# Ledger of designs, part 40: peptides against a protein of PDB entry 2YKT

Target 1, 231 residues: chain A of PDB entry 2YKT
Amino acid sequence: SRSEEMHRLTENVYKTIMEQFNPSLRNFIAMGKNYEKALAGVTYAAKGYFDALVKMGELASESQGSKELGDVLFQMAEVHRQIQNQLEEMLKSFHNELLTQLEQKVELDSRYLSAALKKYQTEQRSKGDALDKCQAELKKLRKKSQGSKNPQKYSDKELQYIDAISNKQGELENYVSDGYKTALTEERRRFCFLVEKQCAVAKNSAAYHSKGKELLAQKLPLWQQACADPS

## One batch from the design tools (peptide)

Design b1_p20_1 (made by RFdiffusion4)
Fold by OpenDDE base, seed 5:
Structure b1_p20_1 (fold): chain B 231 residues (1-231), chain A 20 residues (1-20)
Amino acid sequence: as target 1 above (231 residues)
Amino acid sequence: ALEEESEAYTEALEEFEEEE
């Protein structure tokens, strides 16, 4: 029946969230942690590289003919330091605003969805059973009426059961329909949450890249000019 | 719409946690 099909669809939505979305989200969190660790590793490795660059700047500053290039090399290292500071801030936000929050919610969500599905199933079954009972009683009444010398005796009661069945059928269909809409809304809200949190990451990333671009764009022409104009 | 639906998700979980 239409109601049975919609019931199956409703259950499948909850199952998809519980068995596909949430496990995938857990994996996403794990991959995020790996990515964070790798970026931290890049930061550490970069520090060593630019510390070595500072050493080259010191040598230039001690030279007789390349003193101005020492300042250039120091500026290059300083710009890198500022870029790395922005990266560290981005990583803190990435950890605290995305990964931690997703981890907490995905764990709680398993219990929430289980309870929601159970509640839906219990009420759906209750309405279905009540409908089935009413249909069975009508069938019994009709059998009695067919064997009776006075079928008119059962006419009013038959009409009452017909009306009750119609009402219960409508209630069941509406409940299942609403249940399906609710389930789809639950799924959508979870994706919305993910998108929103990822938007925050994107904004922080954009700020990091913008700062780096700005600093380098400002200084690069000066550094190039220093090479052209030896003092 | 995005923020509203995201917030609704958060609120539903918080309410559930309080009732649990």
Scores: peptide ipSAE 0.384, ipTM 0.898, DockQ to the pose 0.907
Fold by OpenDDE base, seed 2:
Structure b1_p20_1 (fold): chain B 231 residues (1-231), chain A 20 residues (1-20)
Amino acid sequence: as target 1 above (231 residues)
Amino acid sequence: ALEEESEAYTEALEEFEEEE
């Protein structure tokens, strides 16, 4: 029946969220944590590299013929330090605004969805059972009427059951239809949440890239000039 | 619309947590 089909669709939406979306989201979070760790590793490695660059700058500053290049090397190291600091800020945001938020909600969501599905199933079954009961009673009444010497005696009751069945059928169909819409809305809201949080990450990432580009664009010509025009 | 739906998701979970 139409109601049964819609019921199956509704259950499938909840099951898809619980069995596909949420597990995939957990994996997404795990991959995010892995990415964060790798970037933290980059930060640590970068520190060593640019500290070594500073050492080269110190040597230049102590030289007789390359003193000005010492300042250049120091500036290079400092700019990259600033870029790295910006990366760290981005990572903090990535962790706090995306990963933590997703992790907290995905765990709670499992319980939420289970409860929501159970509530829907319980009410759907209740309405279905009530409908089935009325249908069964009508069938029994009709059998009695066929065997009766006075079928007209049951006419009013038959009409009452017909009306009750029609009403209950309508209620069931409406309930299942609304349930399906609700389930789809639940699914959409979860994707919206993910998109929203990812937008925050994108914004922070853009800031990181912009800052780096600006700093390097400003200084690179100066550094190149220092190489071309020795003192 | 996206933000509104995202907020609705958050609110629904918060309400559920309070009732649980």
Scores: peptide ipSAE 0.384, ipTM 0.898, DockQ to the pose 0.901
Fold by OpenDDE base, seed 3:
Structure b1_p20_1 (fold): chain B 231 residues (1-231), chain A 20 residues (1-20)
Amino acid sequence: as target 1 above (231 residues)
Amino acid sequence: ALEEESEAYTEALEEFEEEE
């Protein structure tokens, strides 16, 4: 029936969230943590590299013919430090505003969705059972009427059951329809939350890239000039 | 909008946690 089909669709939405979306989200969080760890590793390795660059700058400063290049090398290391600070701020936001919040919500969401689905199923079944009972009673009444010498005595009761069945069928259909809309809304809201948090990450990432671009664009011509025109 | 739907998700979970 139409109501049965809609009921199956409703349950499938909840099941998709619980069995596909949430496990995938947990994996997404895990991959995010791996990515964060890798970036932290890059940060550490980069520090070592640019510390070594500073050492080369010191040697240039101690030289007789390359003193000015010492300052250039120091500036390169300093620009890196500033860019790295922006990366660390981005990572902090990535952890605190995305990963932590998603982890907290996905854990709670398992219980929430289970309760929501159970509530829906219980009420749907209750309405369905009431409808079935009314239909069964009508069938019994009709059998009794067919075997009676006075069928007319059951006519009013038959009409009452017909009306009750019609009303219960309508209520069931409306309930299941509303349930389906609610389930779809629940799914959409979870994606909206994910998108919103990713937007925040994107904003922070943009700030990191912008700072790096600005600093390098400003300094790179100066560094190139030092190489072309030794003083 | 995006923010309203995201907030609605958060509020629903918070309400559930309070009732649990």
Scores: peptide ipSAE 0.379, ipTM 0.895, DockQ to the pose 0.909
Fold by OpenDDE base, seed 1:
Structure b1_p20_1 (fold): chain B 231 residues (1-231), chain A 20 residues (1-20)
Amino acid sequence: as target 1 above (231 residues)
Amino acid sequence: ALEEESEAYTEALEEFEEEE
């Protein structure tokens, strides 16, 4: 029946969230933590590289013919330091605004969804059982009427059961339909949350890239000119 | 809207946690 099909669809939505979405989200969080760790590692490794660049700048400053290039090398290292500071801010946001929030919610969500599904199933079954009972009573009444010498005696009760069945059928259909809409809304809200948090990450990432681009665009022509004009 | 649906998700979980 339409009601039974809609019921199966509703249950499948909840099952998909619990068995597919949430496990995938846990994996996403794990991959995010790995990515964060790798970026922190890059920052550390970059520090060593640019510290070594500063040493080269010191040697230039101590030279007789390349003193001005020492300042250039120091500026290169300083720009890197500023870029790395922006990266650290981005990473902090990535951790606090995305990973932590997702981790907290995904753990609680398993219990939430289980309770929501159980509540739906219990009420759906209750309405279904009530309908089945009413249908069974009508069938019994009709059998009695067929065996009776006065079938007209049961006509009013038959009409009452028919009306009750119609009403219960309508209530069940409406409940299952609403349940399906609710389940789809639950699924959509979880994706919306993920998208929203990822948008915040994207904004922070854009700020990091913008700062780096601006600093390098400003300084690179100066550094190139220093190479062309030896003192 | 994206923000409204995201907030609704958060609120539903918070309410559940308080009732549990």
Scores: peptide ipSAE 0.385, ipTM 0.898, DockQ to the pose 0.907

Design b1_p20_1_s1 (made by RFdiffusion4, then SolubleMPNN; from b1_p20_1, 11 letters changed)
Fold by OpenDDE base, seed 3:
Structure b1_p20_1_s1 (fold): chain B 231 residues (1-231), chain A 20 residues (1-20)
Amino acid sequence: as target 1 above (231 residues)
Amino acid sequence: SLKELTQAYLKSLEEFLKEL
């Protein structure tokens, strides 16, 4: 029936969220934690490289003919420090605003969706059983009326069952239809939340990349000029 | 009751999901 098909569709939406979306979101969070760890590793490795660059700058500053290049090497290391500070701020936001919030929500959501699906199934079954009972009673009444010497005695009761069946059928169809709309809204909300959180990450990433680009664009011409042989 | 706990949980989750 139309109501049975809509019921199957509703259950499939909840099952898709529980069995596909939520596990995939847990994996996304795990991959995010791995990415954060790798970026922290890059920051640490970069510090070692630029600390070694500072040592080269110290040697230049101690030289007789390359003192000015010492200042250039120190500026290169300082610009790197500023870029790394922006990366660390981005990573803190990535952890606190994306990963932690998604992790808290996904664990709670599995329990919520299970309860929501169970509530829907219980109420759908209750309405279906009440309809089936009313249909069965009408069938019994019609059988009794056909075997009676006075069928007119049952006419009012037959009309009452027909009206009750029509009302219960309409109520079941509306309930299942609303259930399907609710399930689709629940699915959409979860994707929207992910998109919104990823937009925040994108903004922070854009700020990091912009700051790095600006600092390097400002200083690079100066550093290139310092490498020109003093004629 | 289990029913009341379930309803309270569902309501809290609905609120959570609305804030999501």
Scores: peptide ipSAE 0.036, ipTM 0.533, DockQ to the pose 0.089
Fold by OpenDDE base, seed 2:
Structure b1_p20_1_s1 (fold): chain B 231 residues (1-231), chain A 20 residues (1-20)
Amino acid sequence: as target 1 above (231 residues)
Amino acid sequence: SLKELTQAYLKSLEEFLKEL
């Protein structure tokens, strides 16, 4: 029936969220944590590299003929340190605004969806069983009427059961239709939440890239000039 | 805000689903 098909569709939406979306989101969070760890490793390695660059700048500053290049090397190291600090701020945001919130959300939603599906199934079954009962009683009444010497005795009761069946059928159809709309809304809400959190990450990433570009664009011509002008 | 946009999309979805 139409109601049975709509019921199956509703259950399939909830199952898709619980069995496909939520596990995939957990994997996404795990991959995000791996990416965060790798970038933290980059931060640590970068510190060692730029500290070594500072040491080269110290040697230049102690030289007789390359003192000005010492300042250049220090500036290079400092700019890269600032870029790395921006990366660290981006990573904090990535952790706090995306990963943590998604992790909290997926756990909460798993429980919520399980409860919502169970509630829907229970009420759908209750309405279905009530309909089936009325249909069965009408069938019994019709059998009694066919075997009776006075079929007109049962006419009013037959009409009452027909009306009750019609009303219960309509209620069931409306309930499963509303259930399907609710399920689709819940699915979309989860994707929208993911998009919203990823947009926050994209904004922070853009700030990191912009800051790096600005710092390097400002200083690179000066550093190139220092190499061209031997003292 | 992005949050407001998200809510607007949810509302529009609900309206669309009511017409289906």
Scores: peptide ipSAE 0.038, ipTM 0.663, DockQ to the pose 0.114
Fold by OpenDDE base, seed 4:
Structure b1_p20_1_s1 (fold): chain B 231 residues (1-231), chain A 20 residues (1-20)
Amino acid sequence: as target 1 above (231 residues)
Amino acid sequence: SLKELTQAYLKSLEEFLKEL
């Protein structure tokens, strides 16, 4: 029936969230933690490299013919330090605003969705059973009427059961339809939450990239000039 | 346009999140 098909669709939405979305989200969080760790490793390695660059700048500053290049090397290291500081801030945001919040949500969602599905199934079954009972009673009444010498005695009661069945069928269809809309809303809000958190991370990432581009674009011509115009 | 579609999508998400 239409109600049975809609019921199946509703259950499938909840199952898809619990069995596909939530496990995939847990994997996404795990991959995010791995990415965070790798970026932290890059930051640490970069510090060592640019500290070594500072040492080269010190040597240039002590030289007779390359003093101005010492300042250039110091500026290169300082710009990189500022870029890395911005990266660290982005990583903190990535951890606190995305990974932690998604992890907290996914742990709660399994319990919530199980309870929501169970509630829906219980009420759907209750309405279905009530409909089935009325249909069974109408069938019994019709059998009694066909065997009776006075079928008109049962006419009013037959009409009452027909009306009750129609009403209960409509109530069941409405409940299942609303249940399906609710389930789709539950799915959508999870994707929306993910998109929202990714947007926040994207803004912070954009700030990191913008700052890096700005600093390098400002300084690079000066550094190139220092190499082309020896003292 | 793609820009209009993207903006409409983002707006719909924001509205939906406020209703939750």
Scores: peptide ipSAE 0.027, ipTM 0.638, DockQ to the pose 0.065
Fold by OpenDDE base, seed 1:
Structure b1_p20_1_s1 (fold): chain B 231 residues (1-231), chain A 20 residues (1-20)
Amino acid sequence: as target 1 above (231 residues)
Amino acid sequence: SLKELTQAYLKSLEEFLKEL
């Protein structure tokens, strides 16, 4: 029936969230933590490289013929330090605004969805059983009427069961329809939450890239000119 | 009851979402 099909669809939405979405989200969080660690590793390795560049700047500053190039090399290392500070701010936001919040949500969500599905199933079954009971009683009444010498005695009661069945059928159909809409809303809300958190990460990442581009665009022409104009 | 449990988790989830 239409109500049985709608019921199966509703259960399948909840099952898809619990068995597919939530495990995939846990994996996404794990991959995010790995990515964060790798970026922290890049940060540390880059520090070593630019500290070595500072040492080259010290040697230039101690030279007789390349003293001005020492300042250039120090500026290159300082720009790196400023870019690195922006990266650290981005990583802090990535951790606090995405990973931590998703981890807290997915843990609570598993319990919530299990309870929500069980509640829906219990109420759907209760309404279904009440409908089946009325249908069974009508069938019994009709059999009794067919065997009676006065079938008209049962006409009013037959009408009452028909009306009760119609009302219970309508109530069940409305309940499973609303249940399906609710389940789809639950699914959509989870994807929207992920998108919104990823948008925050994208904004912070854009700020990091913008700062790096700005600093390098300002300084690079000056550094190139220093090589062309020996003092 | 299952209803009470569902309502409790829903409230907790809503509170969590408001803090975001």
Scores: peptide ipSAE 0.036, ipTM 0.577, DockQ to the pose 0.073

Design b1_p20_1_s2 (made by RFdiffusion4, then SolubleMPNN; from b1_p20_1, 13 letters changed)
Fold by OpenDDE base, seed 4:
Structure b1_p20_1_s2 (fold): chain B 231 residues (1-231), chain A 20 residues (1-20)
Amino acid sequence: as target 1 above (231 residues)
Amino acid sequence: ELAKLSKEYEQSLQDFLAEE
């Protein structure tokens, strides 16, 4: 029946979220943590490299013929420091606004969805059972009427059951239809939450990239000509 | 719509916690 098919579709939406979406989201979080760790490692290694570059700048500043190149090397290290600071802010956002939020919600969501599905199933079954009962009673009444010498005695009651069945069928169909819409909304809300949190990270990432591009574009021409300029 | 649905998701989980 239409209601049975829609019921199956509704259950499948909940199952897809619980069995496909949430496990995939847990994996996404795990991959995110790995990515964060790698980026933190890059930041640490970069600090050591540019600290060593500062040391080279100090030596240039102490030289007789390369003093101006000391300033260039210091500027290179300073620009890198500013870029790395922006990267650290991006990583904080990545951790706090995306990974932590998703991790907290995904664990709770398993229980929420289980309860939501169970509630839907219980009410759907209740309405279905009530419909089945009315249909069974109508069938019994019709059997009694066929065996009676006065079938007209049961005509009014038969009409009442027919009306009740029609109403209960409509109610069941509406409930299942609403249930399906609700389930689809549950799925969409979870994707929206993911997209929204990812957008916040993307804004911070854009700030990191723009700052780096701006600083390097400004300074690189000056650094490139440094050796060509008279000391 | 994005912000609305995201907020509704968070609220639904909060409501669930309150019922436990």
Scores: peptide ipSAE 0.364, ipTM 0.895, DockQ to the pose 0.869
Fold by OpenDDE base, seed 3:
Structure b1_p20_1_s2 (fold): chain B 231 residues (1-231), chain A 20 residues (1-20)
Amino acid sequence: as target 1 above (231 residues)
Amino acid sequence: ELAKLSKEYEQSLQDFLAEE
């Protein structure tokens, strides 16, 4: 029936969220943590590299013929330090605004969805059972009427059952239809939440990239000039 | 719509916790 089909669709939406979306989200969080760890590793390695660059700058400053290049090397290291600081700020946001929040909510969401689905199923079944009972009573009444010498005495009661069945069928269809819309909305707003959090991360990432681009664009010509035209 | 639905999601979870 139409109501049965819609009911199956409704349950499938909840099951898709619980069995596909949420597990995938947990995996996404795990991959995010791995990515964060790798970037932290980059930060540590970068510190060592640019500290070594500073050492080269010190040697240049101590030289007789390359003193000015010492300052250039120091500036290079400092700019990269500033860029790395921006990366660390981005990572902090990545952790606090995305990963932590998603992790907290995904666990709670499992319980929420289970309760929501159970509530829907319970009410749907209740309405369905009431309908089935009414249909069964009508069938019994009709059998009794067929065996009676005075079938007309059951006519009013038959009409009452027919009306009741019609009303209960309508209520069931409406309930299941609303349930389906609700389920689809539940799915959509979870994706919206994910997108919103990713937007926040993207904004912070943009700040990191912008700062790096700005600093390097400003300094790189100066550094190149120092090599081309030694003073 | 994005911000609205996201906020509604958060609110639904908060309401659920309040009912427990």
Scores: peptide ipSAE 0.358, ipTM 0.893, DockQ to the pose 0.909
Fold by OpenDDE base, seed 5:
Structure b1_p20_1_s2 (fold): chain B 231 residues (1-231), chain A 20 residues (1-20)
Amino acid sequence: as target 1 above (231 residues)
Amino acid sequence: ELAKLSKEYEQSLQDFLAEE
């Protein structure tokens, strides 16, 4: 029946969230932690590289003919330091605002969805059972009427059952329909939550990249001219 | 819509915790 099919669809939505979305989200969190760790590793490795660059700047500053290039090399290292500071801030936000929040909520969500599905199933079954009972009673009444010498005796009761069945059928269909809409909304809300949190990451990332671009764009022309203008 | 639905999601979890 239409109601049965819609019921199956509703249950499948909940199952998809519980069995596909949430496990995938847990994996996403794990991959995020790996990504964070890798970026931290890059930061550490970069520090070593630019510390070595500072050493080259020191040598230039001590030279007879390349003193001004020492300042250039120091500026390059300083710009890197500022870029790395921005990266660290971004990573802190990434950890605290995205990963931690998702991790806490995904575990709670499993319990929430289980309870929501159970509630839906219980009420759906209750309405279905009540409908089935009413249909069965009408069938019994009709059998009695067919074998009776006075069928008119059962006419009023038959009409009452017909009306009750119609009402219960409508209630069941409406409940299942609403249940399906609710389930789809539950799914959409979870995707929206993910998108919103990822938007925050994107904003932080954009700020990091913008700062780096700005600093490098400002200094790069000066650095490129340094060799042409010895002092 | 995005912010609204996201907030509703968080609120639903909070409500669930409060009822438990």
Scores: peptide ipSAE 0.360, ipTM 0.894, DockQ to the pose 0.932
Fold by OpenDDE base, seed 2:
Structure b1_p20_1_s2 (fold): chain B 231 residues (1-231), chain A 20 residues (1-20)
Amino acid sequence: as target 1 above (231 residues)
Amino acid sequence: ELAKLSKEYEQSLQDFLAEE
């Protein structure tokens, strides 16, 4: 029946969220944590590299013929330090605004969806059972009427059951239809949440890249000039 | 729509927690 088909569709939406979306989201979070760890590793490695660059700058500053290049090397190291600091800020945001938020909610969501599905199933079954009962009673009444010497005696009751069945059928169809819409909305809300959180990450990432580009664009010509025009 | 649905999602979870 139409209601049964719609019911199956509704359940499938909830199952898709619970069995496909949420597990995939957990994996996404895990991959995000791996990415964060790798970037933290970059930060640590960068510190060592630019500290070594500073050492080269110190040597230049102590030299007789390359003193000005010492300042250049120091500036290079400092700019990259600033870029790295910006990366760390981005990572904090990535962790706090995306990963933590998703992690907390995905676990809670499993319970939420289970409860929502159960509630829907319980009410759907209740309405279905009530309908089936009325249909069964009508069938019994009709059998009694066929065997009766006075079938007209049951005419009013038959009409009452017919009306009740029609009403209950309509209620069931409406309930299942609304349930399906609700389920689809639940799915959409979850994707929207993910997109919104990822937008925050994108914004922070853009800030990181912009800052780095600006700093390097400002200083690079100066550094190049120092190499081209030795004192 | 994006922000609205996202907020509604968060609110639904909060409501659920409040009912437990």
Scores: peptide ipSAE 0.365, ipTM 0.895, DockQ to the pose 0.902

